Peptides against a protein of PDB entry 6TME. Designs and how they scored, part 67

Target 1, 324 residues: chain A of PDB entry 6TME
Amino acid sequence: NRLKRAYIALQAWKKAFYSDPFNTAANWVGPDVCSYKGVFCAPALDDPSVLVVAGIDLNHADIAGYLPPELGLLTDVALFHVNSNRFCGVIPKSLSKLTLMYEFDVSNNRFVGPFPTVALSWPSLKFLDIRYNDFEGKLPPEIFDKDLDAIFLNNNRFESTIPETIGKSTASVVTFAHNKFSGCIPKTIGQMKNLNEIVFIGNNLSGCLPNEIGSLNNVTVFDASSNGFVGSLPSTLSGLANVEQMDFSYNKFTGFVTDNICKLPKLSNFTFSYNFFNGEAQSCVPGSSQEKQFDDTSNCLQNRPNQKSAKECLPVVSRPVDCS
Target 2, 324 residues: chain A of PDB entry 6TME as posed
Amino acid sequence: NRLKRAYIALQAWKKAFYSDPFNTAANWVGPDVCSYKGVFCAPALDDPSVLVVAGIDLNHADIFGYLPPELGLLTDVALFHVNSNRFCGVIPKSLSKLTLMYEFDVSNNRFVGPFPTVALSWPSLKFLDIRYNDFEGKLPPEIFDKDLDAIFLNNNRFESTIPETIGKSTASVVTFAHNKFSGCIPKTIGQMKNLNEIVFIGNNLSGCLPNEIGSLNNVTVFDASSNGFVGSLPSTLSGLANVEQMDFSYNKFTGFVTDNICKLPKLSNFTFSYNFFNGEAQSCVPGSSQEKQFDDTSNCLQNRPNQKSAKECLPVVSRPVDCS

## One batch from the design tools (peptide; aimed at target 1 D223)

Design b2_p25_5_s3 (made by RFdiffusion4, then SolubleMPNN; from b2_p25_5, 17 letters changed)
Fold by OpenDDE base, seed 5:
Structure b2_p25_5_s3 (fold): chain B 324 residues (1-324), chain A 25 residues (1-25)
Amino acid sequence: as target 1 above (324 residues)
Amino acid sequence: GESLLEKLEEKYEKEMEEIFKKFLE
């Protein structure tokens, strides 16, 4: 009996709770698991006459505990949302049995260890949110081989480089922000055909921006702020026909901010502050447009307010990195 | 002001909430 297996799983999970401040699992008593708070049943896909546990929603329950291996018995679960809790430990490998997994949200918890590779075993996964945890180590390249719509990885402890397989991703949104990623953005990034929003904020990325970024014609948000990028902005950025929000602030960029970038047709906000740019087109000057907002603060621009001193600028501007 | 990341997170949190509601219908 499928509901009996679910009962075993849910009771094991309840036993794995260290704290349940809102008494969310108070009614987790008896065989009628479909009445449990946060447990949602639906007709099984293979037999509509059979009721199964199809979804878990324990968002914002502030529950402390861990995920026991018995959760692998919830084989009919397609939606697993347990964000904003205090679950710790690792994601059990037994969850590989949840072959219908469609949305997996364990964000804002206290999970540790390497990337939960069990997520790679789910053939139908479309949404992956593991942000605001303590996952560490390398990001497996295989994550971008999956047909995901959204990938949230921000605010973890991931290290090493971004996999070159990123170009294979079909995701519309990807967040890398606030990790420890290093190295260059792969040139394959331009192959992300469905990408709308990508954020690299607050990593240790470096090198030149790849020219292939300009191929991201569907991107509306591109934030590469707070990294160690060098060189000039690629001229191919003029190809970002749909970009609305663009942020390159807090890097080590040099060179000239061109008219072709600042006149992008959908551009609403362009922040390139806290770099070492030594020139900008008139169209890039803050206040030059009523429809666009620019921030050129703390660069090496002449005749502009709030710029770096000559002492700070000269060593960098005089030795520009050649990205060719 | 809100960072781009914060705005993005808020947007998708709302979206996921809507998806879950539809699932329950």
Scores: peptide ipSAE 0.393, ipTM 0.873, DockQ to the pose 0.535
OpenDDE base, seeds 1, 2, 3, 4: peptide ipSAE 0.380, 0.365, 0.336, 0.370; ipTM 0.873, 0.869, 0.857, 0.868

Design b2_p25_5_s4 (made by RFdiffusion4, then SolubleMPNN; from b2_p25_5, 16 letters changed)
Fold by OpenDDE base, seed 5:
Structure b2_p25_5_s4 (fold): chain B 324 residues (1-324), chain A 25 residues (1-25)
Amino acid sequence: as target 1 above (324 residues)
Amino acid sequence: GDSLLNELEEKYLKEMEELKKKFLE
């Protein structure tokens, strides 16, 4: 009996709660699991006459505890949303049995350990949110082989390089922000055919930006701020026909910010502050347009306010990195 | 930067909630 298995799983989970401030699981009593707060039942996909636990929503419950292996008995769950809790430990490998998993949100918890590779076992997964946890180590390349619509990885402890397989991703949104990623952005990034928003904020990324970024025709948001990028902005950025928000601030970029970038047709905000740019086109000057907002603060620009001193600029500007 | 990230997260959270509602209906 599927509901009996669900009962076993949910009771094991309740037992794994250390704190339930809102008494969310107070009504988790008895065999009628479909009446449990945060538990949602639906007709089974294989037999519409059978009711199964299809979804869990414990968002914002502030529950402290861990995920016990018995959760693997929830084999009909397609939606698992437990964000904004205090769950700790690791994601159980037993969740591999949840073959219908479609949306997995464990964001804003206290999960630790390596990337939860069990997520890679779910054939129908479309949404993965593991942001605001303490996941660490390398990002498995296989994550981008999956047909995900959204990948939220921000605010974790992921290290090493971004996998080259990123180009295989069909995701519309990917967040890498506030991790410990290092190395270069892979050249394969230009192959992300469905990408709308990508955020690299606050990592240890370095090197030159790949020219292939200019192939991201559907991107509306591109934020690479607060990294260690060097060299000039790729001229191919003129190909970002749909970019609205672009941020390269707090890097080590040099060279000239070109007219072709600042005149991008959909560009609303372009921030390139806190770099070592030594020139900009007139179209890049803040206040030059009523439709576009620019920030050129703290560069090496002549005749502009709030720029770096010559002492700060000279060592960097005089030794530009050749990205060719 | 952080503001933009927060806005993106909020947007997708709202969208996800809407999708969830549709799924459960």
Scores: peptide ipSAE 0.234, ipTM 0.774, DockQ to the pose 0.702
OpenDDE base, seeds 1, 2, 3, 4: peptide ipSAE 0.144, 0.029, 0.024, 0.029; ipTM 0.758, 0.648, 0.593, 0.654

Design b2_p25_6 (made by RFdiffusion4)
Pose (drawn by RFdiffusion4):
Structure b2_p25_6 (pose): chain A 324 residues (1-324), chain P 25 residues (1-25)
Amino acid sequence: as target 2 above (324 residues)
Amino acid sequence: EDEFDEFLEEREEKEKKIVKELLEE
């Protein structure tokens, strides 16, 4: 009995609810699972006459609990939204039985430990949001082999390198911000198709920017701020024909900022503050344009306000890194 | 088909909203 399996799964889950501030599971009684709050039923994909539990949405319920293995019984679920709860522990391996999983959002919870590799087992997965948890360790490179449209990893404790496989991703949006990733951005980044938005804010990345970034001609947001990148901005960045938000602030970049970048057509907000740039094109000057917003604070630029001192600048400015 | 297309549009708006909120932080 199909809905019985859903009943058992949801009752096993309610048992694990230690605190439910909004009494969200108060009506989770009896066998009519489709009437349970946050449970969403629909016709079976292969038979419109059969009723199935197809979605779970408890966004913002602030429930402290954990996900028991019995949730593996919800075999018809394709949507799972639990943003802003207090679900703790790990994602049960039994969730690999949820073969229709399409969008999985466990953002802003209390999940911990290694990357939830059960997500790699779902053949229809398109949206994966694990941001704002305590996931840590290495990132499974094979995650960029799945045909994900969106990958949100920000605000965890992931470490080590960006996988070389990143160029295989078909994702339109990828966030790595606020982890402990290290090393270089892979040269394969130029092979990412469909990419519109990529956020690296606040990691431990270094090395020079790969010239292959210039191949991302559909990118609208490229934010590499608060890392440790060195070298000059690659002249290939003129290929970012669609970039609207570009932020390189808080790095160790040196050299010139040219109009090759500052005059990009759709570029509206270009922040390159807190680097070691010793020259900038006139068109790159903040306050100079009514359409474009620039920020050059704390660089090594003559005749500009709030720059680094000459004492701090000359050692770094006179010793540019050979990107080789 | 129509309901699934509406769902994809709502998901795209959600993705944009998440990124916008992150950049504002």

Design b2_p25_6_s1 (made by RFdiffusion4, then SolubleMPNN; from b2_p25_6, 17 letters changed)
Fold by OpenDDE base, seed 2:
Structure b2_p25_6_s1 (fold): chain B 324 residues (1-324), chain A 25 residues (1-25)
Amino acid sequence: as target 1 above (324 residues)
Amino acid sequence: SAAEEQREKERQQYMKQKVQELLNE
């Protein structure tokens, strides 16, 4: 039966633990898997008279170990939360059998290898959190074809460009931060109709910002700091009617920061420090508003404190990148 | 600790709620 398969899976997993500091699996004894700490049972969707393992929550258990292939026997699991552990190795391909997977959180572990493509096989997946691991290589374009509410990829070792399929994403939150992504932000980004928060912090992204960013009407957080972006800020950023937090710091932007950006109606914090901007509107000046916070530190602005030297500015400002 | 126990209870409640939501779909 289904619980017997679950028992086999969970006992195999317990055997795969190298360390269980809080003795989380101490009660993982006997056939009554529904009594196991961190194991949650519910009536099966296809037969309400049958009890199945529907969820796993081992968050913050500090367990060291790996995910054995026998976890593929947990075919009724819809919620898999194992964040803040010390699990290592790869995500087993056998998890493709978990066709009810809805929320998958393996964040803050020691997983390695390429993007876990098994996540693409789950038709009902809504939440994917793989942040704070050692996943590497290219991001599969197909990830954005999935109807996900949130995609957390930050603090990994992902490389290459951001797929153009990003525009197909229905996610409200997407994080790319602290990876090794390179190239330009795809122009298709403006098609992300449900996007509320997007974070690009600390990558190797470059080129001009696409004008299509201004089409992100629902975005409240846009952080592109600590990259290699060049050129002027797109004038279309005036279309960000709901943006509250915006950060372009630690890039190579040039040009003038306009009123249309600094007067955005919901803007609370706008950081554009550590660039090569050579002008700003009065509305962009730190302290000009009680409702908005600005940081213009370390640019090429005249008559402002804490700016770059002429020696640092002249080579860049005299050769502005044309993004047109 | 009492705080840890409370967090565990909250996680359990969260999981039960989410499972119930899935069953109601």
Scores: peptide ipSAE 0.027, ipTM 0.492, DockQ to the pose 0.041
OpenDDE base, seeds 1, 3, 4, 5: peptide ipSAE 0.015, 0.020, 0.021, 0.019; ipTM 0.492, 0.525, 0.545, 0.533; seed 4 fails the geometry check

Design b2_p25_6_s2 (made by RFdiffusion4, then SolubleMPNN; from b2_p25_6, 14 letters changed)
Fold by OpenDDE base, seed 5:
Structure b2_p25_6_s2 (fold): chain B 324 residues (1-324), chain A 25 residues (1-25)
Amino acid sequence: as target 1 above (324 residues)
Amino acid sequence: SEEEKKEEEERKKKMKEEVKKLLSE
């Protein structure tokens, strides 16, 4: 009996709650699990006459506790949404039995340990949100082999390099922001054929930007701010025909910000402040367009306000990194 | 289906809204 297994799982989970401020699990009594608050039943895919637990939605319940291994008995769950709680510990390996998993949202919790590799075992996963946790270590390369629509990794403790397999990703939205990723952006990034929005904010990424970024013709948001990038902006950025929001601020970029970048047809906001740029085209100057907003603050530009001193600029500008 | 396409578009819209929140922090 599938509902009996679900009952065992949900009762084990209720027992694993340390605090339930909104009494969300107050009605989690008796065998009728389909009446439980935040539990959703549907006809089974293999037998429409059988009712199964197909979804969990405990978003914003402020529940403190952990995920017990008995959750692996919820074998019919396709939607698992438990964001904005205080769940701690690790994601149970027993969740590998949830082979119908389609959307997995554990964001804004207190999960720890390495990347939850159990997510890689779900063949039909389309949405992965693990942001605002304490996950650590390396990102598995295999994450980008999955047919995901979105990958939310931001606000964790991930380290090491971004895998070269990123180019295989079919995701439209990817967030790396506010981690400890290091090394270069892989050249394979230009192969992300469905990419619309990518955010690298607040990591320890370095090196030159790969020329292949210019192949991301469907990207609308590209934010690489607050990293350690060096060298000039690639001339191939003129290929970003649909970019609306672009941010390179708080890096160590040098060289000239070109007209072909600032005149991108869909560009609405371009921030390149807090770098070491030593020149910009007239089209890049803040106030030069009514339709575009620019920020050139704290660079090495001549005849512009709020620039770095010659003492700060000279050591960097005189020794530009060659990205060729 | 048209319904699946609409659901996908709504999901994409929600995803983009989440990125906007991240960018506003």
Scores: peptide ipSAE 0.244, ipTM 0.780, DockQ to the pose 0.832
OpenDDE base, seeds 1, 2, 3, 4: peptide ipSAE 0.218, 0.243, 0.219, 0.198; ipTM 0.768, 0.777, 0.759, 0.760

Design b2_p25_6_s4 (made by RFdiffusion4, then SolubleMPNN; from b2_p25_6, 17 letters changed)
Fold by OpenDDE base, seed 5:
Structure b2_p25_6_s4 (fold): chain B 324 residues (1-324), chain A 25 residues (1-25)
Amino acid sequence: as target 1 above (324 residues)
Amino acid sequence: SAAREEEEKKRKEYMKQKVADLLAE
């Protein structure tokens, strides 16, 4: 009996709660699991006459605890949303039995360990949110082989290069922000055909930006701020026909910020502050447009306010990195 | 923080709709 298995799983989970400040699981009593708060039942896909647990939503419950292996008994679950809790430990490997998993959100918890590779075992997964946890180690290249609509990895402890397989991703939104990613952005990034938003904020990324970024025609948000990028901005950025928000602040970029970038047709906000740019086109000057916002603060620009000192600029500007 | 809150709100709304759709099947 599927509901009996669900009962076992949910009772094991309740037992794994250390704290339930909102008494979310207070009604988790008895065999009628479909009445449990945060538990949603639906007709089984293989037999519409059978009711099964199809979804879990415990978002914002502030529950402290862990995910017990018995959760693997919830084999009919397609939606698993437990964000904004205080769950700790690792994602159980037993969740590999949840073959219908479509959306998995464990964001804003206290999960630890390596990337939860069990997520890669789900054939129908479309949404993966593991942000705001303490996941660590390498990002498996296989994540980008998945047909995901969104990949949220930000605010973790991932420490690796970004896999070259990123170009295979069909995701519209990908966040790497606030991790420990290092190395260069792969040139294959330009192959991300469905990409709308990509965020690299606050990593240890370095090197030159690949020219292939300019191939991201559908990108509306591109944020590479707070990294160690060097060299000039690629001229191919003029190809970002739909970019609305672009941020390159807090890097080590040099060279000239061109009209071709600042005059992008959909550009609303372009921040390139806290770099070592030594020139900018008039179209890049803050206040030059009413429709566009620019920030050129703390660069090496002449005749602009709030720039770096000559002492800070000279050593970097005099030795520009050639990205060609 | 404001951007995060807005994103979370949107996600929550999305989830609610998905759950509703699932229950309607």
Scores: peptide ipSAE 0.019, ipTM 0.562, DockQ to the pose 0.045
OpenDDE base, seeds 1, 2, 3, 4: peptide ipSAE 0.017, 0.021, 0.011, 0.006; ipTM 0.538, 0.589, 0.497, 0.380; seeds 2, 3 fail the geometry check

Design b2_p25_7 (made by RFdiffusion4)
Pose (drawn by RFdiffusion4):
Structure b2_p25_7 (pose): chain A 324 residues (1-324), chain P 25 residues (1-25)
Amino acid sequence: as target 2 above (324 residues)
Amino acid sequence: SSSLDERHNTFIDEYHTQSKEKFLE
């Protein structure tokens, strides 16, 4: 009995609800699971006459609890939204039985430990949001082999390198911001298809920017701020024909900012503050354009306000890194 | 930043809507 399996799964889950501030599971009684709040039923994909639990949405319920193995019984679920709850612990391995999983959003919870590799087992997975948890350790490189449209990893405790496999991703959006990733951006980044937005804010990345970034001609947001990148901006960045937001602030970049970048057609907000740039094109000057927003604070630029001192600048400016 | 948050919220809301239309209708 199909809905009975859903009943057992949801009752096992209610038992694990330690605190439900909004009494969200108050009506989770009896066998009519489709009437349970946050449970969404629909016709079976292979038979419109059969009723199935196809979605769970408890966004913003602020429920403290954990996900029990019995949730593996919800075999028809394709949508799972639990943003802003207090669900703790790990994602049960039994969730690999949810073979129709398409969008999985566990953002802003209390999950911990290694990357939830059960997500790798779902053949139809398109949206994976694990941001704002306590996941840690290495990132499974095979995650970029899945045909994910969106990958949100920001605000965890992930460590080590960006996988070389990143160029295989078909994602339109990827966020790594606010982890402890280290090392270089892989040269394969230029092979990412469909990429519109990529956010690296606040990691421990270093090395020079790969020239292959210039191949990302559909990117509208490229934010590499608050890392430790060195070298000059690659001249290949003129290939970012669609970039709208570009932020390289808080790095160790040196050299010149040219109009090759500052005159990109759709570029509207270019922040390169808190680096060691010693020259900039006139078109790159903040306050100079009514359409484009620039920010050059705390660089090594003559005749500009709020720059670094000459004392701090000469050691770094006179010793540029050979990107080799 | 608030601008980036707004972009991601909008993207997610649209994606949620489209997924619900795909699997619940």

Design b2_p25_7_s2 (made by RFdiffusion4, then SolubleMPNN; from b2_p25_7, 15 letters changed)
Fold by OpenDDE base, seed 5:
Structure b2_p25_7_s2 (fold): chain B 324 residues (1-324), chain A 25 residues (1-25)
Amino acid sequence: as target 1 above (324 residues)
Amino acid sequence: SSSLEKRYEEYKKKRYEEAKKKFLE
């Protein structure tokens, strides 16, 4: 009996709660799991005459505890949302039995350990949100082989390089922000055919931006701020026909910011502050447009306010990195 | 950053509602 298995799982989970400040699991008593707060039943996909637990929603419950292995008995769960709790430990490998997993949101918790590779086992997964946890180590390349719509990885402890498989991703939104990623952005990034938003904010990324970024025709948000990028902005960025928000601030970029970038047709905000740019087109100057906002603060620009000193600029500007 | 997070929450909410229709109704 599927509901009996669900009962075992949910009772094990209740036992794994250290604190339930809102008494969310107070009614988690008895075999009628479909009446449990945050538990949602529906007809099974394989047999509409059978009622199963299809969804869990414990968002904002502030529950402290861990995910016990018995959660693997929730084999009919497609929607798992436990956002904004205090769950700790690792994601159980037993969740591999949840073959219908469609959305997995464990964001804003205290999960630790490596990337939850169990997420790779879910054939139907479309949404993965593991942001605001303490996941660490390498991002498995296989994550981008998944047919995901969105991948939220921001605010963790991930390190190492971004996998070259990123180009295979079908995701419209990918966040890398506030991790410890290093190395270059892979050239394969230009192959992300469905990408709308990508953020690299606050990592240890370095090297030159790949020219292939200009192939991201559907991108509306591109944020690479707070990294160690060097060289000039790729001229191919003129190909970002749909970019609205672009941020390259807090890097080590040099060279000239061109008209072709600043005149992008959908561009509403372009921040390139806190770099070593030594020139900009008139179209890039803050206040030059009513429709576009620019920030050129703390560069090596002449006749602009709030720029770096010649002493700070000269060592960098005189030794431009060749990205060719 | 706050604006970005807001957009993501809205995105999540929207898709979640659609997913509920698919799996819970």
Scores: peptide ipSAE 0.608, ipTM 0.953, DockQ to the pose 0.841
OpenDDE base, seeds 1, 2, 3, 4: peptide ipSAE 0.583, 0.020, 0.602, 0.596; ipTM 0.950, 0.578, 0.953, 0.952

Design b2_p25_7_s3 (made by RFdiffusion4, then SolubleMPNN; from b2_p25_7, 16 letters changed)
Fold by OpenDDE base, seed 5:
Structure b2_p25_7_s3 (fold): chain B 324 residues (1-324), chain A 25 residues (1-25)
Amino acid sequence: as target 1 above (324 residues)
Amino acid sequence: SSSLQKRLDEYKKKRYEEAKQKFLS
């Protein structure tokens, strides 16, 4: 009996709550699990005559606790949304039994340990949101082999390099922001055929931007701000025909910001402040367009306000990194 | 950033409603 298994799982989970300030699980009593607050039943996909637990929604419940292994008994769950709680510990490996998992949202919790590799076992997973946790270590390359629509990893403790497999991703939105990723952006990034938004904000990424970024024809948001990138902006960025928001601020870029970048047809906001650019085209100057916003603050530009001193600029500008 | 999180939340909300129709109807 599927609902009996669900009952065992949900009662084990209730016992794993340390605090339930809104009494969300107060009605989690008795075998009628479909009446439980935050538990949603639906006809089973394999047998419409059978009612199963298909969804969990405990969003914003502020529950403190952990995920017990008995949650693996919820084998019919496709939607698991438990964001904005205080769940701690690790994601149990027993969740591998949830083979229908479609959306997994554990964002804004207190989960720790390595990347939850159990997520890799779900063949139908389309949405993964693990942002605002304390996950650590390297990102497994296999995450990008999955047919995910979106991958939210921001605000964790991930380290090491971004996997080369990123080019295999079919995701439209990927966030790496506010982690400890290091190394270069892989050249394979240009192969992300469905990418609309990618953010690298606030990592320890370095090196030159790969030319292959210019192949991201569908990208509307590209944010690489607050890293350690060096060299000139790739000339291939002129290929970003649909980019609307572009941010390269707070890096160590040098060289000239070209017309071909600033005249991108869909560009609405381009921020390249807090770098070491030593020239810009007239089309890049803030106020040069009524339809586009630019920020060139704190570079090494001549005849522009709010630039770095010659003392700050000279050591960097005189020794530009060759990205060829 | 506030802007980033807002966009992500909007994205999630939209697809979640669609997913509910798919799995919970």
Scores: peptide ipSAE 0.619, ipTM 0.954, DockQ to the pose 0.812
OpenDDE base, seeds 1, 2, 3, 4: peptide ipSAE 0.436, 0.034, 0.538, 0.024; ipTM 0.925, 0.636, 0.942, 0.614

Design b2_p25_7_s4 (made by RFdiffusion4, then SolubleMPNN; from b2_p25_7, 14 letters changed)
Fold by OpenDDE base, seed 4:
Structure b2_p25_7_s4 (fold): chain B 324 residues (1-324), chain A 25 residues (1-25)
Amino acid sequence: as target 1 above (324 residues)
Amino acid sequence: SSSLEKRLNELKSKRYEEAKKKFLE
């Protein structure tokens, strides 16, 4: 009996709660699991005459506890949303039995350990949100082999390089922000055919930006701020026909910011402050357009306010990194 | 950062509502 298994799982989970400030699980009593707050039942996909637990929504419940292995008994769950809690520990491997998993949101919790590889076992997973946790280690390259629509990884403790497999991703939105990723952005990034938004904010990424970024025709948001990128902006960025928000601030970029970038047709905001750019086209100057916002603060630009001193600029500008 | 979070939350919310219709209705 599927509901009996669900009962066992949910009671085990209730027992795993250390704190339930809003008494969310107060009604988690008795065999009628479909009446449980945050538990949603629906007809089974394989048999519409059978009622199963198809979804969990415990968002914003501020529950402290852990995920017990008995959650693997919730084999019919397609939606698992438990964000903004205080769940700790690791994602149990027993969740591999949840083969219908479609959306998995454990964001804003206290999960630790390596990337939850159990997520890779879900064949139908479309949305993964593990942001604002304490996941650590390397990102498994297989994550980008998944047919995911969105991958939220930001605000964790991930390290190492971004996998080359990123180019295989079909995701429209990917966030790497506020981790410890290092190395270069893979050249394969240009192969992300469905990419709309990508965020690299606040990592230890370095090297030159790959020219292949210019192939991201569907990108509306590209944020690479607060990293260690060097060299000039790729001329191929002129290919970003749909970019609206672009941020390269707080890096070590050099060279000239060209008209081809600043005149991008959909560009609304372009921030390239806190770099070592030594020139900009007139179209890049803040206030040059009513439709576009620019920030050129703290570069090595001549005749612009709030720039770095010659003493700060000269050592960097005189030794440009060749990205060719 | 706050703007990013807001945007991501909005995206998530929209997707979640669509998914609810697909699996729970």
Scores: peptide ipSAE 0.378, ipTM 0.913, DockQ to the pose 0.861
OpenDDE base, seeds 1, 2, 3, 5: peptide ipSAE 0.032, 0.030, 0.027, 0.032; ipTM 0.608, 0.632, 0.618, 0.613

